# Designs tried in a protein design run: peptides against a protein of PDB entry 3S8F. Part 216

Target 1, 157 residues: chain A of PDB entry 3S8F
Amino acid sequence: VLTLFVAVPSLMTAFTVAASLEFAGRLRGGRGLFGWIRALPWDNPAFVAPVLGLLGFIPGGAGGIVNASFTLDYVVHNTAWVPGHFHLQVASLVTLTAMGSLYWLLPNLTGKPISDAQRRLGLAVVWLWFLGMMIMAVGLHWAGLLNVPRRAYIAQV
Target 2, 166 residues: chain B of PDB entry 3S8F
Amino acid sequence: DEHKAHKAILAYEKGWLAFSLAMLFVFIALIAYTLATHTAGVIPAGKLERVDPTTVRQEGPWADPAQAVVQTGPNQYTVYVLAFAFGYQPNPIEVPQGAEIVFKITSPDVIHGFHVEGTNINVEVLPGEVSTVRYTFKRPGEYRIICNQYCGLGHQNMFGTIVVKE

## One batch from the design tools (peptide; made by RFdiffusion4, then SolubleMPNN)

Design b2_p22_5_s3 (from b2_p22_5, 13 letters changed)
Fold by OpenDDE base, seed 2:
Structure b2_p22_5_s3 (fold): chain B 157 residues (1-157), chain C 166 residues (1-166), chain A 22 residues (1-22)
Amino acid sequence: as target 1 above (157 residues)
Amino acid sequence: as target 2 above (166 residues)
Amino acid sequence: SDFGLGTLAFMLLLKATLLAAF
């Protein structure tokens, strides 16, 4: 009940963030229905990381609704599905947001800008992290649907 | 300029809010579709039943593993199972093929899981509460019970067995 | 199981990554 209650406000918040991204992209010269996406600073790991986190959060949020649904929760509860959900919510969104924050914060705290090499490495890190997390999450959700239990080292499938 | 920017932001917010609402309906529809097409046999749970975890081992239907399997009718059985640190009793649980089995599961100590491989039986077992699961084993063989709720150092090795006889 | 093999592969990749990083 609580999860479903906060689902609508959470969605509103998420899409407000998306609106902010669209506005930012258009301010940067992006035009058209999707041109604003291309105009966003994809060369900055401080931007890319939290955005990738948000992208991972979308299916995770949907999974949250599933987990809160009485009938569907019976299917997925205490299966590998749940860790899959957590990895999307915590290990993608929270972690990538933290990474992004660090890429902004550290240069400001140290007074030293990041080098181009560091920037490129940062981009590689966050993209690879996101990719790995998506693979893991999809696998865990799949396994969960096949009734693979969580907190057990044995799988029946 | 700031006012113009704010007005523009509001316009985008309205569009995205509309999209948000649409996506909400899509998600609801997907859930409904999944529920309609995927009949994961919902095991009807009985009414909430409570027991005293401090005495459940000494008295009552869970006290004697040898008497845990009770025939309640033609081709109907009730099995009183204890999940404890770290195992299940009785172990093995022996039931006939094709019989309707009502599992009454509780714990004398901490929260455990009761996940039967090869079945859709998957419940948490709370001390002081009785978990009720109804299932009919259609195929003979051995079904492993796995604890899927962390219950201590021996959790990973907490297993039981259901033997379904022809 | 396929999941087990996948999990093992992931763990090995993670271990390799950690070893490469530290």
Scores: peptide ipSAE 0.018, ipTM 0.718, DockQ to the pose 0.019
Fold by OpenDDE base, seed 4:
Structure b2_p22_5_s3 (fold): chain B 157 residues (1-157), chain C 166 residues (1-166), chain A 22 residues (1-22)
Amino acid sequence: as target 1 above (157 residues)
Amino acid sequence: as target 2 above (166 residues)
Amino acid sequence: SDFGLGTLAFMLLLKATLLAAF
């Protein structure tokens, strides 16, 4: 029961961010149930990076519920599942948010806008990072379910 | 307009906060309902068994590895295992095939892991606590014990063996 | 208006997922 209280901040954040994105998209001319998504600034790595982080964070959050369950944690605890969860929560959300923040912060600090080439490179980097993280995370979760141990250089499977 | 956007976001935050709290209560209610109706098996936490890690090597059932395997019934054994930096005791652990084995695992030093390959045995071992795991080995052979909890410089080399005899 | 429906959909999806996990 107490573990459910831990979910409150996450839910608040998730819903608030979703609402903010919807609002932003609609302000940018997006309409309909999902048309606002396309209206978001997908050409800006400062925007794309944290959004991709959020997308990775969602399944990671679901995994958090698993990890917090006494019965389910018995299956996944100290297996490759755990670093899989970490890479979604930290290496995806936190890292991509940090990357995105740099794309915003550096131009503001230097007073110089990023070039179009830098922008395109930034987009490529964050998308490739996201893709790599998703592949790795799926692999780690899968390996974890196959009882591949965490913190071991050897595995039977 | 940034001001309008912020105002709207703030309103949403308040709304979603309320929703989040409502969802919390829904989940609590669902748990309560489940417990009340027993629709899902409730597995209670195991009994907490405590030991003194400073004396566990000197006194008690973990002190002598030669006496670590205790037959408690016709086809039942209790095995008192120490996980320590950096290994397991006894090593190897010898048990008969088909017997119900109760592992009583503790540590004299730091937290270790006890992961037996080829089985579902996977527990953390805390100094001062006894981890209890019940398992029946259906096939003979050697089962490797792996420490899957970082325990120091020798962690990666911390292995044990369970030998299941026919 | 369609405003908020996307968020609602996300909310419901998340809710369903969470409920399914319990």
Scores: peptide ipSAE 0.017, ipTM 0.741, DockQ to the pose 0.527; fails the geometry check
Fold by OpenDDE base, seed 3:
Structure b2_p22_5_s3 (fold): chain B 157 residues (1-157), chain C 166 residues (1-166), chain A 22 residues (1-22)
Amino acid sequence: as target 1 above (157 residues)
Amino acid sequence: as target 2 above (166 residues)
Amino acid sequence: SDFGLGTLAFMLLLKATLLAAF
């Protein structure tokens, strides 16, 4: 249980980011408990990508706590659960952040804004990526709970 | 106004911090619930037992696969299993249905996995250490042992079989 | 199996999403 307190600084940081998003949304005219979310720039793939990454990181972080728990780790260790965790942490947060960074970086480096078509394509890419990662992650976690081993091409179920 | 913005951010941070703490307790509660409902599936760690991986094949209880299954009681057996590149010894492992089986598993070479399908047996096998797992097979049949820890070029083909006899 | 059915469901959801997106 004491090990879980190690997560406190990380959680504080994560929710500070959330606070920043709320502030940004409210500056953009969002009101109420949830109105600020809608006010965020969801039309910008450079914004959407890392935010989706953060959203994927939430269940991944919860899984991290599970994996760090001695007794619970016995259940999930070396099962498909672990790859599921990785795909939420690396293939979602890290990858989407990288993707989003490119959508910001390239236009700034070249001095040329992305076209509307490129913007729409970018949005499609990051949303589809996120959706795919979530589906796969759920499947992997589910398989892991059913004792499907990792690093094996066969499964009982 | 920078000052106004700073105060607003601070207020939001306080709110989210409170939420963070609440979520921490939720996670702890969920873990506690999971443990309370699924404790029967957790195998506690046994005493640390060490063995010399360089001699384990030559002498001791793992050396002869024909002597790997040892009856220790009326309905109790100890099975000395080697996980190696790339297989298990003995193979197959033959045990009676309904008997309490204590697996003593070690490796002479690299780290392997010992995952028995249809069971909750899933341990890593480290050279120099003995993994101990206790299990009772209630159903007769064949149970596949899968290596779920990458151990080299033949990892994907590293399988064993436990045959549970009536 | 429940897992199989779940997998199928997710595949269908994915397909539906792809069709909606493109």
Scores: peptide ipSAE 0.019, ipTM 0.750, DockQ to the pose 0.025
Fold by OpenDDE base, seed 1:
Structure b2_p22_5_s3 (fold): chain B 157 residues (1-157), chain C 166 residues (1-166), chain A 22 residues (1-22)
Amino acid sequence: as target 1 above (157 residues)
Amino acid sequence: as target 2 above (166 residues)
Amino acid sequence: SDFGLGTLAFMLLLKATLLAAF
């Protein structure tokens, strides 16, 4: 039970990130309740990638609480649920953040801006990655709830 | 504009902290609710029981697969199961339908899994520890035991069978 | 003046998402 206290600072971090996004969007001219979202630089893969990672991290974090529960873990432990969880955490947030960082870092290091074609390709890559990751994660979590075992090639469902 | 934004953020910070704490308690409540409403689906792990993995094959209740199924009551059995690289013993495990079965599972070598298809039996088996799982098979038939913890080169082929007799 | 409302909406969405996950 006390282990769940780790969720508090995580939620605090989520707030600060969300607030920072709102601040940035409003500085870019966004107005209204959600107009600031549209004002964010969605044309920049260096921005889009980590944001998509954050979106995947939310359900992953919820899953983390489940996995950390000594009671609920009886249901999900060593099932396909677990790889579903860390694919959201690692392959979504961490990987997409790394991808986004690359789109920032390389132009900065080389001194050459990315071409429009490279930018568009980058956007396609990160969006497709996110979509694929969400499909896979949902599938794995669902399979886990159906008692599909982890680390096994066979299942009876 | 920046100054106003920072003040606004600070104003909501306390609210967010409260929300975070509230959510924590909600999660705790949900866990409690799940336990209260789904007791049949939760198998207690039991108390920590230790065993010497170096001698478990030589002496004690796990030593003889032919004596692994022990009747402890009119409709109660204890089954002493070894998970090893790479299989289970006894294999098959034969138990009566409708009987309360207490599985006592341990390993003589490395960590294994004990996942029984068609059931909620799913535990890790650690050398030196005895995993205890209580279950009643309502339907006769064969139930496959799957190792869901990597244990070596033969992990993917590590299976067992529980035969539930009418 | 609308600053923070979006964040509050996010909090609500997060709440809903977390509850739906259980």
Scores: peptide ipSAE 0.023, ipTM 0.769, DockQ to the pose 0.700

Design b2_p22_5_s4 (from b2_p22_5, 15 letters changed)
Fold by OpenDDE base, seed 3:
Structure b2_p22_5_s4 (fold): chain B 157 residues (1-157), chain C 166 residues (1-166), chain A 22 residues (1-22)
Amino acid sequence: as target 1 above (157 residues)
Amino acid sequence: as target 2 above (166 residues)
Amino acid sequence: DDFGLGTLAFMLALAETLLAAV
């Protein structure tokens, strides 16, 4: 029970970020329950990348709670589930945030905006990265639930 | 403008905070559901049992692989298993079908994994500690033991076999 | 398996919601 309460501050932080996104979207003219999402700058890879990272972090965070649970950890520990969790947290959130940071940082440092071609390429990269990561993560979590071992190149299932 | 923005942000934060709390309860409910439906065969932590990893190969129940399988009662066995770099002892482990098997697993060297395919047996093996796992094999055949904890250069090839006889 | 399916369903629902919003 106490372990689950540790997640409360993290959830509060995560949803505060979501609140910031809603505020930003509404400032950009978005209205209604979901209209603010559409109003966000989805044409900017510096924005899209971190947001996709956040989306990947949602199931990853849920998995974190599972991994920290004594009884459920018995089921998932040292199975493919754990790498699945890692890829959502590190290879999704952290990596995409880093990518997004570069899309902001480099133009800022050079004083030159990225070209339209570079922007489109950047969008393609982050979306493809996210898609691939989600496919892999689903596969790893599924395999983990089927008791496929971690750190093994072969499995019965 | 800053004050208006602050008030707006606060309102959104309150809404999302409420949502976050709701989601917390949803997650707890999901955990509870998972436990209710998938806890069959979960082995709770047993009593801490210690062993000296420096002497476990020379003396005690793990020292002789020929004596590793001990009948402790009617249709009950204890199997003393060593996980080492890079294999398991005894190998193969031979047990009868339908018998209740208590595995007592330890390591003389580094941390290893003990993952038995086709079962829910999956534990880490620490030098100086004895891992205890209870299982009954319902089906005869061969069950592969896989090391799922990195233990060195030969980790990927560290396998064992449990042979369940009719 | 049920948890996995539930997680997948949640992800799909989220994705669909986002797609509907955009």
Scores: peptide ipSAE 0.022, ipTM 0.755, DockQ to the pose 0.052
Fold by OpenDDE base, seed 2:
Structure b2_p22_5_s4 (fold): chain B 157 residues (1-157), chain C 166 residues (1-166), chain A 22 residues (1-22)
Amino acid sequence: as target 1 above (157 residues)
Amino acid sequence: as target 2 above (166 residues)
Amino acid sequence: DDFGLGTLAFMLALAETLLAAV
């Protein structure tokens, strides 16, 4: 009940965020149905990180509904599915948002802008982190559906 | 300017709502598919049953492991299982192939898991509550029971066995 | 089937809630 209650306003917020991104992209010169995406500042790790976090949060949010369902939870509860969900929510969204915040905050606190090398490294870190998290999350969800147990070091499959 | 910006943002909401609805249906379809393919053979019981965890070892159907397997009808059995720190009783659980088995699992101490490898049986076992699962083993052999809920220092070694006989 | 009915009810309730919120 609580999860479903939170899910509705969360989805509404997600729509607003998406709309805001489209607007921002169009302000930056992006045109067409998808041209606004390319116009977003993909060269800034402080932007890329949270956006990738949000992308990971989409399937994670769906998983939240699954985990909260008494019927669906029977399939996934205490399986590798649950850690997969957590890694999408925490290790993806929260962590990437923190990374993005750091890339913004540190230059402002120190008064020193990040070098181009640091910027490029930051982009690499964020993208590689996201890629790794997606691979692991997909694997864990898949394993969970195959009934691989959580909190156990052994599995038949 | 801010007002214009807000109005402009609102112009895109309808499109994103439509997309989101479409994705919602995709997710629902995937969930439905998962349920249809991964729940076969397991019937959860929705009946709430309570027991006193402090006396469950002393009296009642869980008290004697030798009497834990009860034939309730033709090709139908009820198995009263205790999950405890750190194991299961009875162990092994012996049941015939092809019989309808109703597992009634509870705990005298802390929360445990009851995960049967090779099956879709996977329930959390709470002290004071009886977990009920109905299953029919179609293949003979040994099925390992795994605890998938942390229950203490011996959690990782908490195993049981179901022996399905021809 | 309680499992099936529950699942269906959940999906319907979710859909209805989402539609009502939009």
Scores: peptide ipSAE 0.013, ipTM 0.705, DockQ to the pose 0.030
Fold by OpenDDE base, seed 1:
Structure b2_p22_5_s4 (fold): chain B 157 residues (1-157), chain C 166 residues (1-166), chain A 22 residues (1-22)
Amino acid sequence: as target 1 above (157 residues)
Amino acid sequence: as target 2 above (166 residues)
Amino acid sequence: DDFGLGTLAFMLALAETLLAAV
């Protein structure tokens, strides 16, 4: 029970960020249940990257709860499930946030705005990264549930 | 104006909290699914049993691979397994089909894994501790033991075999 | 605050469910 309390700060942060996104979207003219999402600056890779990271982090966080459960962890521990979890947490959220930060930081440091071509390329990079990470993560989690071992070059299935 | 902004933010937060409650059911469903599909043969954790890794090879039930399989009752066996760098003993482990097998696994050196293909047996093996796993093999044949915890340069080659006899 | 309490309640409910399920 106490182990699950570790997730509380993360959940609080997640939903606060979500609330902030909704607020920002509505300030930008978004209306309705989902209109605020469309109003967010999806043309800016500095925005898109960390948001995609957050989206990947959600199922990763749920997986964290599973991993923290001693009974459920018995099923998934040292299987391909674990690398799947890591790729959602580190290679998605952390990495995409880092990517996004660069799209803000470099123009700021150099004093030169990002070109339209660079912007479009940046968007392509972060979206493709996200897509690839999701495919890989789903595959790894699935393999883990099929009892494919971690740190082995062979598989049962 | 500040008050209005604060109130608006709180409203959004409350909305997302409500959403979080809905997600509880998603988590419950995930747990239920996992339990329904993957908990067959799972045993409760027992009391921590310890052993001296420095002497486990010389004395005690793990010392002689020829005596590693012990019949403890009618159709019940205990198998004392060592996971070491880089293999398992005994190898192969021979057990009868349909018997209740209690694996007692420990390590004389470093942390290893004990993952048996075709089963839900998957435990870490720590030096100084005894991992206990109970399983009944319903199908005869060979089951490969895989080390799924990095244990050194030969980790990738660390395999064992369980032979289930009719 | 209400936000924190709600989140905590959610986690507690999850924990209880987990304990009941195993």
Scores: peptide ipSAE 0.013, ipTM 0.756, DockQ to the pose 0.069
Fold by OpenDDE base, seed 4:
Structure b2_p22_5_s4 (fold): chain B 157 residues (1-157), chain C 166 residues (1-166), chain A 22 residues (1-22)
Amino acid sequence: as target 1 above (157 residues)
Amino acid sequence: as target 2 above (166 residues)
Amino acid sequence: DDFGLGTLAFMLALAETLLAAV
């Protein structure tokens, strides 16, 4: 029961992030309902990476509700569903945030800006990572719903 | 502009906080409803049966695999299963088709999984606790038991079999 | 000021998602 109390700070964080993104986009000249999104710095892997992490985190968060539900957890517990959830929460959000942090931190620590080639490569890496993670996550969740066990090399399907 | 944005943020934050709290209450209500109706076999933790893992192999209903399957009524059985490193006992577990089977599962050593392939039986087995699962096998045949909780170097080879006889 | 429209839209979408998940 108490685990669900985590929903409050998580939802508040979601609000804060969304509001911050909107604020940033509008400061950059974006207007309207969605114009601020386009105004965000999508050419910077330090920005794109954590945003993609957030996009992966949202369905993972919904999965968190499932995993925290007694009735639904009975269905998905210790199946491939659980690794699917982990990879969205950790390998997407945390990993992509770490990647983004490095794209910001390393230039600042070294005093050398990243080259345009490095920037483009960085963008490719984070987008491909996100794509691969989404494919894997969907596969794992699907397999989990088909009762493929976690931590086993065999499956009934 | 910044002041207007700040005002908007505060207003929306209050609304979002209210929504978040409302969702919390919804979740609590759902849990309460589930517990009240006992849907999906949810049992309060306080009613969990406990055993001594250090003696479960020597005494009690889990001690003798030959006596593990107990008929408790017409077409009703209780099966006392041990999950251990690295296997299950009895193995195979033999039960009749169409009978209501109550599995009482515990462990003498570490945490294991009890996942019966082809069924919805999927529980963790903790030393010192008894997992209870009720199931009726409608089809005869062999059902593989898989350990889906890491339990050591032999985890990947930890399998059992339930044989359902006509 | 149109600030908050995006956030509001996001909040509504998220709310619907969460409600659909329960």
Scores: peptide ipSAE 0.417, ipTM 0.840, DockQ to the pose 0.709

